# Peptides against a protein of PDB entry 4M9S, part 31

Target 1, 135 residues: chain A of PDB entry 4M9S
Amino acid sequence: SRGLVGVECITPYSYKSLAMALQRCVEVLSDEDRSALAFAVVMPPGVDIPVKLWSCVIPVDICSNEEEQLDDEVADRLKRLSKRGALLSGKRMPVLTFKIDHIIHMFLKHVVDAQTIANGISILEQRLLEIGNNN

## One batch from the design tools (peptide; aimed at target 1 V26)

Design b1_p23_3_s1 (made by RFdiffusion4, then SolubleMPNN; its pose is not in this set)
Fold by OpenDDE base, seed 2:
Structure b1_p23_3_s1 (fold): chain B 135 residues (1-135), chain A 23 residues (1-23)
Amino acid sequence: as target 1 above (135 residues)
Amino acid sequence: SEFEKKLEETMKKVLEALEELDK
């Protein structure tokens, strides 16, 4: 699991059960989607985040410099994640957004490796600055 | 920890960016 570790922790029964279920969902993901999920840990939970902001941290290997294509690829990944239980929640209107809930976020904080989180933070903050300067 | 604080700060920056996009 790229950026993810196995779930083995002492938690309340309900949380443990959820963690186990989530781990199974993570294991069946492609490496690409699993990586995207890992980076979701740097997003604030419970907030509908537009794809534009997701694209600031979700790694995409496309040759195009067009933001629209980048956003489309990111959106596709997030859509796939949203189909895996409660990993993400998507909304199409009024603007396409995705949200990570608090429980999933807590899960990720425990299973995503520190280096991945650090990388996500670094990349995201840099790109946010760039967006801010362009506005 | 410092690491946890940094993560929280980053998430706050995302919220700030979101506010700017909503304008």
Scores: peptide ipSAE 0.599, ipTM 0.921, DockQ to the pose 0.028
OpenDDE base, seeds 1, 3, 4, 5: peptide ipSAE 0.598, 0.598, 0.596, 0.597; ipTM 0.921, 0.920, 0.921, 0.922

Design b1_p23_3_s2 (made by RFdiffusion4, then SolubleMPNN; its pose is not in this set)
Fold by OpenDDE base, seed 1:
Structure b1_p23_3_s2 (fold): chain B 135 residues (1-135), chain A 23 residues (1-23)
Amino acid sequence: as target 1 above (135 residues)
Amino acid sequence: SKFLEELKKTMERVLKALKELEA
């Protein structure tokens, strides 16, 4: 199965310079978008990741369990993040992917709590293995 | 399919990165 229960992650960390700017961007996000950004830390930076893989770790609360709707909801959140301070980079062609850059990833690695990271890794790894077994 | 092949490659890259993140 795919999808996660929505998790809210608020990070009251304070940094200087670029980190401070990123902190402000994070603070103005909705709880849902902030949660999505938090779990983005488990993705390798600099890699164009298909929405299907993002949907394995991004928490979503949807009424339907259809994969298409899950991917659409995840994509919408990632799109908003890409427009908010360029927290992610979206690419539509040839397939819809999103990428987290090294700077953002480094920031998240320091501000996202260790338990959230651990949970995200565990869930993502599990679901990736399941996908691998089905293909 | 080409998509599945690329997906598998990306999955492997992600899994490898997860090991580094867990360390």
Scores: peptide ipSAE 0.404, ipTM 0.881, DockQ to the pose 0.024
OpenDDE base, seeds 2, 3, 4, 5: peptide ipSAE 0.403, 0.400, 0.402, 0.222; ipTM 0.881, 0.880, 0.881, 0.760

Design b1_p23_3_s3 (made by RFdiffusion4, then SolubleMPNN; its pose is not in this set)
Fold by OpenDDE base, seed 2:
Structure b1_p23_3_s3 (fold): chain B 135 residues (1-135), chain A 23 residues (1-23)
Amino acid sequence: as target 1 above (135 residues)
Amino acid sequence: SEFLEELEREMKRILEALEELEK
């Protein structure tokens, strides 16, 4: 599954236009970046989230379980999404963070498939437990 | 729905984790 599906909704014109633009952006993403965007739905909107926490929800295929490698790969994906305009916004200082806008989050909430969201929740729960145990 | 409630709970957990990291 692609994680994100094409949606044609009956909405106000302004929202419909935004949705169409976002759909076009999503369609040209790589599978990996589109997956990362889908899992952003589990993040609270409007909050600057450090990469470490993003790594709790975005699945990556890395050669090792090194946290640094994981964070770097996640950061790269989020940076690419940020460059697509309104998908994400990033801050480099004081700590590298990324934020999902309320409008984008609302969009994702309607277009991300239930299985993807369920997977994201499962991954998040597992990783948060691990982080908690290591503190 | 139960699904949306679960999503909201997870968002809350992220916020809690964020608070811990900021200490």
Scores: peptide ipSAE 0.242, ipTM 0.797, DockQ to the pose 0.028
OpenDDE base, seeds 1, 3, 4, 5: peptide ipSAE 0.240, 0.229, 0.236, 0.236; ipTM 0.798, 0.794, 0.796, 0.797

Design b1_p23_3_s4 (made by RFdiffusion4, then SolubleMPNN; its pose is not in this set)
Fold by OpenDDE base, seed 1:
Parts: sequence; C-alpha cells; structure tokens
Structure b1_p23_3_s4 (fold): chain B 135 residues (1-135), chain A 23 residues (1-23)
Amino acid sequence: as target 1 above (135 residues)
Amino acid sequence: SEFLEELERRMKEVEEALAELDA
C-alpha cells in the first residue's frame, strides 16, 4: 500500500552546531526534495534501504498508481538528494538502494516535526510486516 | 526525550526486520 500520498512536509530547518553546515544545502532544495529528505528520518541510518520502502513513506503526487512509476519518481528524488551535498548515498548494484548517514539523520531527527516522524515510521513498520508475511 | 528514544527503538526493529528479509 501507499502511505502519505500528497502530503508535503514543510518543516523549518533551524538547527545549531553540526547541523549548521547542512542548513544551506537543505534550504536550497525544492519543496518536494526537502519533503523527501524529511521523511528519510524514519530510516535507520547506515542501512541500505530498497527504493520500495522509501516509496512507502515519501509523498508523491503521480497520476498512475502503478508501483513501478511510483518507485521511479521516488528514486529520482533520492538521486537528486544523493548528488546535492551527498545528503544520501545511492547504490545501484545489485539492487537500487539509498542510505542515510548518521550525521544527516542526527540533523533530521531534531528538525523534522514529531508527527511526521511518527506517521512515517508507523507506515514503514506496517509495510515491513506485509512484506514479511508474503515471504 | 522519550519520543526520540522510542524512535530509536522502532528504527532498530526496522533494521532487524530488514536484515531478516535479506537473510
């Protein structure tokens, strides 16, 4: 199932200390890319996460509900994030995955609103249960 | 905070679930 469809997370990014170095990179992002980055906070840092799981929590406004198109749109956003200040790390082989590092995650953990985090992690957990039941 | 601690716990469980799927 698809979660958080059409919901943009517009959270002000104002964080002191280490996060100050990341602030400029975040501020120049488009709204949709910034939203995608915000939802990355629900991912465990340092873990290669398949695009299918990212697509469950990242809001996308697409006409088609086919999973392939959804994954492609999400992947495009994540790719841009990986190229912009290395906010994420992408890996294409053997399967397309993205990873958030601990520093970026630490930043997001304190600037993304709690409700967004709570909703996102719940959806992710539900999706994982579904996948697990199918295996 | 309790919220952040809960988040960390849940993320750990997610990580474990992912590892199980890959095993």
Scores: peptide ipSAE 0.555, ipTM 0.899, DockQ to the pose 0.029
OpenDDE base, seeds 2, 3, 4, 5: peptide ipSAE 0.551, 0.555, 0.547, 0.534; ipTM 0.900, 0.898, 0.898, 0.894

Design b1_p23_4 (made by RFdiffusion4)
Pose (drawn by RFdiffusion4):
Structure b1_p23_4 (pose): chain A 126 residues (1-60, 70-135), chain P 23 residues (1-23)
Amino acid sequence: SRGLVGVECITPYSYKSLAMALQRCVEVLSDEDRSALAFAVVMPPGVDIPVKLWSCVIPVLDDEVADRLKRLSKRGALLSGKRMPVLTFKIDHIIHMFLKHVVDAQTIANGISILEQRLLEIGNNN
Amino acid sequence: SFAEEAAEKLEEALEEFKKEAEE
């Protein structure tokens, strides 16, 4: 209910809070990877979820979502790969409350909608 | 593009967040 700023303090670390650190990991990022990351906010954290359940909210055969999610986990270790049962990714929690009070307030609602939308279109496949 | 716009918004938000954290 306040993000990482709820716990920022003088610590042996050079950063007042972990968000100030993560700030850079996002700054060095490929402009698009900055996009895929900026959107993975609207995902469930600590939950393993498939490439297609990701192809819905991440921008551009759609494995390209996976490629981005791979660079994203290789560069700053921001996501998480888990090869089988099915090629799936996962967003951890700190790497989430970073994005919550950091990603543009609108883009949160837009991700929520673009998803409930593309979810419903997989509902129409049947 | 959409991806470029989202990247720019994130850059602005990171700068605003840095300023708030410094204060």

Design b1_p23_4_s1 (made by RFdiffusion4, then SolubleMPNN; from b1_p23_4, 15 letters changed)
Fold by OpenDDE base, seed 2:
Structure b1_p23_4_s1 (fold): chain B 135 residues (1-135), chain A 23 residues (1-23)
Amino acid sequence: as target 1 above (135 residues)
Amino acid sequence: SLSEAVAKALRESLARYREELEK
């Protein structure tokens, strides 16, 4: 299953202290990484999510149909995000997973376009069903 | 697999999330 194909959509939003810092962090990201971060809002906070599931929602415009290549590309983006202001937390063992914290998630809910969130949820739901059916 | 187990949990979480956003 392939992830979403789409363009980044982040609405500028900031307040003093943490939110402002996060906004600045987002602004210095590449378009590609910023887009990935936007769709991270679809995931529940505090949960270690396998890369395979992230790939269901992280947009990748051009990538091989091979699942491994897709996962690698997604993983690279998520890794970069984890290194930038701890936007995500990565864990390598026992399997590669990434987690979004509650604070970051709350921030994203305010700065990511509502339609993007809704679409992301819908697509992820569909992909998850497909995974279940392929068992 | 871990992905399958998490996927099941996510479906329920996403449903709640959508409901929250619609309110």
Scores: peptide ipSAE 0.482, ipTM 0.903, DockQ to the pose 0.035
OpenDDE base, seeds 1, 3, 4, 5: peptide ipSAE 0.480, 0.482, 0.478, 0.481; ipTM 0.900, 0.901, 0.899, 0.903

Design b1_p23_4_s2 (made by RFdiffusion4, then SolubleMPNN; from b1_p23_4, 13 letters changed)
Fold by OpenDDE base, seed 2:
Structure b1_p23_4_s2 (fold): chain B 135 residues (1-135), chain A 23 residues (1-23)
Amino acid sequence: as target 1 above (135 residues)
Amino acid sequence: SLSEEVAEKLRKSLKEYREQLEA
């Protein structure tokens, strides 16, 4: 997955300042967090998504296969993203969730490569089916 | 659970998203 690495931002936004700000936010992210942000484009905007479901699409390479540890690692990434100028919005209660704003989502749709988006959708679709089957 | 409920919504959203990308 190429994610957002090395991508210059071209957006349909009327205000260049927003695009520039978002581009700067992306540039200062670690590779790990930037990757997480890239895959956030798979989620529908404006929906509070439980961390468990984020974990279905956010790539984790180092963490153990233990679900709780996986979720914790994903949560940490999402928390960091939420600290970067509203890239994500988190809610702690009643369940830890994160949502992507429409503006951010639109931005990501333009800067994340199409193949990454398609792959992310495919992965998430499959994993959601598994969750449904396993209850 | 909340996850199950949201998962159902996501399935629908993802389907539409995929269709948009393929169009």
Scores: peptide ipSAE 0.546, ipTM 0.916, DockQ to the pose 0.033
OpenDDE base, seeds 1, 3, 4, 5: peptide ipSAE 0.543, 0.543, 0.546, 0.544; ipTM 0.915, 0.915, 0.916, 0.916

Design b1_p23_4_s3 (made by RFdiffusion4, then SolubleMPNN; from b1_p23_4, 14 letters changed)
Fold by OpenDDE base, seed 5:
Structure b1_p23_4_s3 (fold): chain B 135 residues (1-135), chain A 23 residues (1-23)
Amino acid sequence: as target 1 above (135 residues)
Amino acid sequence: SLSEAVAEALRESLKRYREELEK
């Protein structure tokens, strides 16, 4: 995986308590973590996703040819997100996975532009096919 | 592997997601 270019998100829910809380969490994120959060909207909510698959869609500013290094960087980003406002839920055992909750996913669907979501889906689909072909 | 199993499920979910976005 080579990663993606980061994007910015804007929320229309400025007066709702949930949106305000989430917005504050997003505002304190680094640009890299905020970009990772944006592309998390591509994943289905409520599903424990292995880091390897997250790395197929999470943007990485500096890429390495080593998949393990890429997975580690992605894991670090997702871990930071899981520690901030429960944006993600991580599991270390039996396999390292991360899950986006339904409420967070719904929020992201409203703040991430449709084209970015569509592009993310397309890229993830392509990379999943590559994984399937390589078995 | 777990990744392979989840990947298969994701392929189907992504198709549904794209269809939803195109409405």
Scores: peptide ipSAE 0.491, ipTM 0.906, DockQ to the pose 0.034
OpenDDE base, seeds 1, 2, 3, 4: peptide ipSAE 0.489, 0.491, 0.490, 0.490; ipTM 0.905, 0.906, 0.904, 0.906

Design b1_p23_4_s4 (made by RFdiffusion4, then SolubleMPNN; from b1_p23_4, 14 letters changed; failed a check: too like the target's own chain)
Amino acid sequence: SLSDEVAAKLRKSLAEYRKKLEA

Design b1_p23_5 (made by RFdiffusion4)
Pose (drawn by RFdiffusion4):
Structure b1_p23_5 (pose): chain A 126 residues (1-60, 70-135), chain P 23 residues (1-23)
Amino acid sequence: SRGLVGVECITPYSYKSLAMALQRCVEVLSDEDRSALAFAVVMPPGVDIPVKLWSCVIPVLDDEVADRLKRLSKRGALLSGKRMPVLTFKIDHIIHMFLKHVVDAQTIANGISILEQRLLEIGNNN
Amino acid sequence: NEELNEEAIEGLEEKLEELEEKE
């Protein structure tokens, strides 16, 4: 209910809070990977979820979502690959409350909607 | 979708600048 700023203190670390650190990991990022990351906010964290359940919210056969999610986990270790039972990724929690009070307030609602939308279109496949 | 992506990137950059100012 306040993000990483709820716990920021003087610590042996050079950063007042972990968000100031993660700031850079996002700054060095490929402009688009900045995009895919900026959107993975609207995902469930600590939950393993498939490439297609991702192809819904991440921008551009759609494995390209996976490629971005791979660079994203290789570069700052921001995501998480889990090869089988099915090619799936996962957003950890600190790497989430970073994005919550950091990603543009509107883009949160837009991801929520673009998803409930593309979810419903997989509802129309049947 | 392009506009939303641009707005998301710009908004993220603005927030990163705020964090830099706080540092």

Design b1_p23_5_s1 (made by RFdiffusion4, then SolubleMPNN; from b1_p23_5, 13 letters changed)
Fold by OpenDDE base, seed 4:
Structure b1_p23_5_s1 (fold): chain B 135 residues (1-135), chain A 23 residues (1-23)
Amino acid sequence: as target 1 above (135 residues)
Amino acid sequence: MKEIVERANEGLRRSLAELDARE
């Protein structure tokens, strides 16, 4: 569990103020929520993504192997992120979805460890293949 | 939706590969 310890925020943001604000928002998150936010970088920005797909990449340590509980826990984390500095945007209808903003996504691309991004992509690709085979 | 995510991830993977090649 090599946590996102070394986020040296070299933000390419011309707006130092926004980068600083985002950094502060990230620093006050719990370890679990911060981890969830980090993996949000693998999602396409500006797209409403169903919780089921988020659950493919958001690391959750759940006591039960029930898929339903996984989605609920992921949803709770994403909800917290949406409430904290509008890091995500949630929609409940017709299906519960979350969207990462382009600005936030750009921020994450520069501050999240490259290995974490690569791992997240690999995990998502694997899970998507599994979902595709079950349909 | 799945296709959109896959396309985005492929783009991200390519960008990461390019970054790795520069180091």
Scores: peptide ipSAE 0.132, ipTM 0.726, DockQ to the pose 0.043
OpenDDE base, seeds 1, 2, 3, 5: peptide ipSAE 0.061, 0.086, 0.086, 0.110; ipTM 0.631, 0.643, 0.661, 0.639; seed 2 fails the geometry check

Design b1_p23_5_s2 (made by RFdiffusion4, then SolubleMPNN; from b1_p23_5, 14 letters changed)
Fold by OpenDDE base, seed 2:
Structure b1_p23_5_s2 (fold): chain B 135 residues (1-135), chain A 23 residues (1-23)
Amino acid sequence: as target 1 above (135 residues)
Amino acid sequence: MSEIVERANAGLRESLAALRARE
């Protein structure tokens, strides 16, 4: 398995239309998709990020160490997120990338558990080092 | 691909630095 066990996103926001809409979107997600969204908080907002880099932080429980399978699973999760409340924006050309918007990112900073953020940072840093050493 | 990855990496480093500064 790669990444962390699923973490739920819970929002403390009082009823304003946008926050509630986002909360509703988060609540209807599967545990896996919600976890993926939580870890999106470590990504820079407004930047098109390739799936390979997303795979560094998105928790995936796979039995295979094949990178292609990991990337495909991550991509599927990100695609589902992009279809729900514009949580992410996907681009297929020239390379498959996903972007988190500033508003969503700001939302996540407030609602994602501090430990989850810390874990995401740690995981990302570790995996980026590994990628860097392999190049 | 390289440019996209490089931009993403730069952004990631910046984001991580910002997140770490909040802790």
Scores: peptide ipSAE 0.281, ipTM 0.835, DockQ to the pose 0.033
OpenDDE base, seeds 1, 3, 4, 5: peptide ipSAE 0.152, 0.268, 0.280, 0.268; ipTM 0.695, 0.828, 0.833, 0.828; seeds 3, 4, 5 fail the geometry check

Design b1_p23_5_s3 (made by RFdiffusion4, then SolubleMPNN; from b1_p23_5, 12 letters changed)
Fold by OpenDDE base, seed 2:
Structure b1_p23_5_s3 (fold): chain B 135 residues (1-135), chain A 23 residues (1-23)
Amino acid sequence: as target 1 above (135 residues)
Amino acid sequence: MKEIVERANRGLRESLEKLRERE
């Protein structure tokens, strides 16, 4: 899995200070956590998204055959991101969900590679169709 | 859980449509 090694953050963000702060936050992330954050751009901002849906787009190298382990690994990544400033907001009840704020989402739209965004969208749509067909 | 997933799916679809319209 090619982790997004090179998020060069060129942000047209009107808040230069916030963009710089976010850039610094992204730079100190592990490659895995940075990749998870990059794919958060495909999520609707301000919406509490269940971990199951995050697991559809967050790349995990360790495909444990158990779906439960995938969700746990994804949850751990998202939890780490939620602890790093305002990157994500987690809720445990009634279901474990994570939300990306509009400001962070806007930042990601400018710093995440367009092809990565397109791929993430395609993957998510495909996975949603699969989930919908299996229900 | 099903309702939350369905709501999230609707939000996702709407966001994806908006992202596609900007491209």
Scores: peptide ipSAE 0.228, ipTM 0.808, DockQ to the pose 0.033
OpenDDE base, seeds 1, 3, 4, 5: peptide ipSAE 0.224, 0.217, 0.123, 0.122; ipTM 0.806, 0.801, 0.671, 0.653

Design b1_p23_5_s4 (made by RFdiffusion4, then SolubleMPNN; from b1_p23_5, 12 letters changed)
Fold by OpenDDE base, seed 1:
Structure b1_p23_5_s4 (fold): chain B 135 residues (1-135), chain A 23 residues (1-23)
Amino acid sequence: as target 1 above (135 residues)
Amino acid sequence: MKEIVEKANAGLRESLEKLRERE
């Protein structure tokens, strides 16, 4: 199973200006969407990342092991994030991708737990190796 | 899809290493 156990990211931090606005946006997210956003920190900012790669780190609890269902669920979460305060930027063509911008990424690096970041990196790296070996 | 994923994978590996080193 590609899915990770959801990690809740609660931000006890006080920020000014844009950071405060972002914090408020994060605080009103559902636990699932907030977890998805937390793991977005492992993605390089400014890069269009296909949903398949997002699905390697976004925690999803699905009944089926079908990759298509996983990707669809992940895509739905990422779409919600893209609509809420433009936390992500979605692109449909040529392939469905999502991108985190530098500002959001910097914010996440400060508010996401260091252990969560480390775990996310490790898992993503492992999944990438697996994908590479299957191709 | 395959080509896009492969290209993304190559970039991600480098980025992940950089992120890990900054922690």
Scores: peptide ipSAE 0.336, ipTM 0.857, DockQ to the pose 0.034
OpenDDE base, seeds 2, 3, 4, 5: peptide ipSAE 0.341, 0.336, 0.327, 0.337; ipTM 0.860, 0.859, 0.854, 0.857; seeds 2, 3, 5 fail the geometry check

Design b1_p23_6 (made by RFdiffusion4)
Pose (drawn by RFdiffusion4):
Structure b1_p23_6 (pose): chain A 126 residues (1-60, 70-135), chain P 23 residues (1-23)
Amino acid sequence: SRGLVGVECITPYSYKSLAMALQRCVEVLSDEDRSALAFAVVMPPGVDIPVKLWSCVIPVLDDEVADRLKRLSKRGALLSGKRMPVLTFKIDHIIHMFLKHVVDAQTIANGISILEQRLLEIGNNN
Amino acid sequence: SELEEIEKEAIEGLEKNLKKLSE
């Protein structure tokens, strides 16, 4: 209910809070990876979820979502790969409340909608 | 087209919030 700023303090660390640190990991990022990351906010954290359940919210055969999610986990270790049972990724929690009070307030609602939308279109495949 | 606009706004918004953290 306030993000990482709820716990920022003087610590042996050079950063007042972990968000100030993560700031850079996002700044060095490929412009688009910045995009895929900026959107993975509207994902369930600590939950393993498939490439296609991702192809819905991440921008551009759609494995390209996976490629971005791979660079994203290799560069700053921001995501998480889990090879089998099915090629799936995962957003950890700190790497989430970073994005909550950091990603543009509107892009949160837009990701919520683009998803409930593309979810419903997989509902129409049947 | 709409998706391009959303992506650009998301990147710009992210940059604006990253600048706030640098202050």

Design b1_p23_6_s1 (made by RFdiffusion4, then SolubleMPNN; from b1_p23_6, 10 letters changed)
Fold by OpenDDE base, seed 1:
Structure b1_p23_6_s1 (fold): chain B 135 residues (1-135), chain A 23 residues (1-23)
Amino acid sequence: as target 1 above (135 residues)
Amino acid sequence: SELREIVERANEGLRRNLEKLRK
């Protein structure tokens, strides 16, 4: 019960036409990809984020618990999102990273529910803490 | 290294974004 609502909603987004287009893109996503997009709001806009860090917040419940496979699954979701309009942009060199655009991030801040944002922050901070303790 | 730079930028960005989202 977390993520983006797949139904068209009224948003305070100043770019109405763009917001409507983005909403349409969101509505046709799978539940998994829509959830991933929702949690992308916790990522800083305009920054290339390594897949490892994305994997700290993107919920994966189906694939193996092995880190390598988790990263692959997360990468696949992010790749799909990058192919849906301008939701994300990926770079392969020197390492695989994904970046959320400022406009998309602004859109997400207005359409993702507060509880989802809070959960995303908590999950991310917990995982980062665990990584820090293990390194 | 370039990888280190990417990670450092990501970490700094994350810190700032989390701070903003908590306001």
Scores: peptide ipSAE 0.564, ipTM 0.929, DockQ to the pose 0.030
OpenDDE base, seeds 2, 3, 4, 5: peptide ipSAE 0.559, 0.560, 0.562, 0.564; ipTM 0.927, 0.928, 0.928, 0.928; seeds 3, 4, 5 fail the geometry check

Design b1_p23_6_s2 (made by RFdiffusion4, then SolubleMPNN; from b1_p23_6, 15 letters changed)
Fold by OpenDDE base, seed 1:
Structure b1_p23_6_s2 (fold): chain B 135 residues (1-135), chain A 23 residues (1-23)
Amino acid sequence: as target 1 above (135 residues)
Amino acid sequence: DELKKITEQANKGLREKLEELRK
């Protein structure tokens, strides 16, 4: 059975202050890390997502075609993001996963443009289809 | 299998989120 999930209550003041802090964090990210964070908007908040599924939406252009290496590159990006002020929450055991919290997700919904969201959806759907056909 | 369990949970969330974003 699922335990009780905590309810996050955000006041307008708290949200504004946090949004300002998050914006500062985003501004100092590298282009590739910022891009990875942007595409996190298509992930369901509060869910531990395996790296393989993250790799379905995070673009990687400079690496080998080996799936393991692609996942490693994605994992490195996500790990860096997890070290930046709770942008993501990483878990190593039992499986390496990363989670975006509701607060961060809400922030992304306000700052990520509609075209990026649409692209993320298309990329994710395409990769999920490919994975499904390979199984 | 923990990986299978976690993956299934993630997939469920993803499907629901995708439907939400399509609206």
Scores: peptide ipSAE 0.356, ipTM 0.877, DockQ to the pose 0.035
OpenDDE base, seeds 2, 3, 4, 5: peptide ipSAE 0.350, 0.332, 0.316, 0.324; ipTM 0.875, 0.869, 0.863, 0.867; seed 4 fails the geometry check

Design b1_p23_6_s3 (made by RFdiffusion4, then SolubleMPNN; from b1_p23_6, 12 letters changed)
Fold by OpenDDE base, seed 2:
Structure b1_p23_6_s3 (fold): chain B 135 residues (1-135), chain A 23 residues (1-23)
Amino acid sequence: as target 1 above (135 residues)
Amino acid sequence: EEEREIVERANRGLRENLAKLRE
């Protein structure tokens, strides 16, 4: 499975007083990490998602087209996000997974651009179908 | 395999979430 290679995405976030702390965290992220976080909105909250599935929607434009390298780059971004507390939670065993919290997911649904969400949904669905067809 | 179960759960969750996001 291959994610979004060669795509530079700057996701607009709305500043809300009720989510001020989270918004501040988002603002200090790099463009790449912020983009990764934005696309996390398409992931189900509270579910451990393997990195390979994250890589279906996380934009990566630096690494080669090798799947292994893609996953590593995605993992690095997600790891950085996980270091910021409630944004993501990582789990190494039995396989490397990342999980978005329900509260964060709700936050993202309101602050991530609607078009970005729509695009993420479409891309994820397409990638899942492709993966399914290869099984 | 435990990994298989994780993947299956993830896939199920993904599909459900996608449905919700379209509502």
Scores: peptide ipSAE 0.656, ipTM 0.944, DockQ to the pose 0.032
OpenDDE base, seeds 1, 3, 4, 5: peptide ipSAE 0.653, 0.654, 0.651, 0.652; ipTM 0.945, 0.943, 0.945, 0.945; seed 4 fails the geometry check

Design b1_p23_6_s4 (made by RFdiffusion4, then SolubleMPNN; from b1_p23_6, 12 letters changed)
Fold by OpenDDE base, seed 2:
Structure b1_p23_6_s4 (fold): chain B 135 residues (1-135), chain A 23 residues (1-23)
Amino acid sequence: as target 1 above (135 residues)
Amino acid sequence: EEEKEIRERANRGLKENLAKLRE
C-alpha cells in the first residue's frame, strides 16, 4: 500500500492555554514532522500501529515509489516525533510500531484542521480497503 | 504469530477510531 505521495500539507494548529506546552512542541517541528503528527489523529489512541499502516496516511513526497523506502521515511518521521516525549511511543519488536497517547490524540482532535482530519479518514479507509482486498 | 495479532488489533482499532471520529 502506498501513502500520500507528493502532498504538501501544512496543518493549522490552534494555540490554547491548556495545551500550551504541546502547542509549543508542535510549533518547533518541521513542516513534514508537523504534518505527520497532524495525520496521527486518524490513528486510534493507545494502539500499537505498524509503520505500514502509518504510511497509508503520512504524506511523503521525497522518497521514490518503493514501498520499503516509503516506510523508512515514515518511520524516520515517527521516530523523531517519538523523541519528543508524549507525542508518540515507538516499539521495535516484534515489529516496528508507533502509538499515539490518548492525551495527545485528544489534543490533535481539537487543533488539527477539520478538513485535514476528514481527508485523513477518507484516505485511510480507502487504503485499508485496498489492503484488505489484497489479502 | 504475534505480528499477526498486532496487525489485527491495529486494524480493529483503526476501524473503531474512524467510527468515533465521524461522530
Scores: peptide ipSAE 0.670, ipTM 0.947, DockQ to the pose 0.032
OpenDDE base, seeds 1, 3, 4, 5: peptide ipSAE 0.667, 0.667, 0.663, 0.665; ipTM 0.947, 0.947, 0.948, 0.947

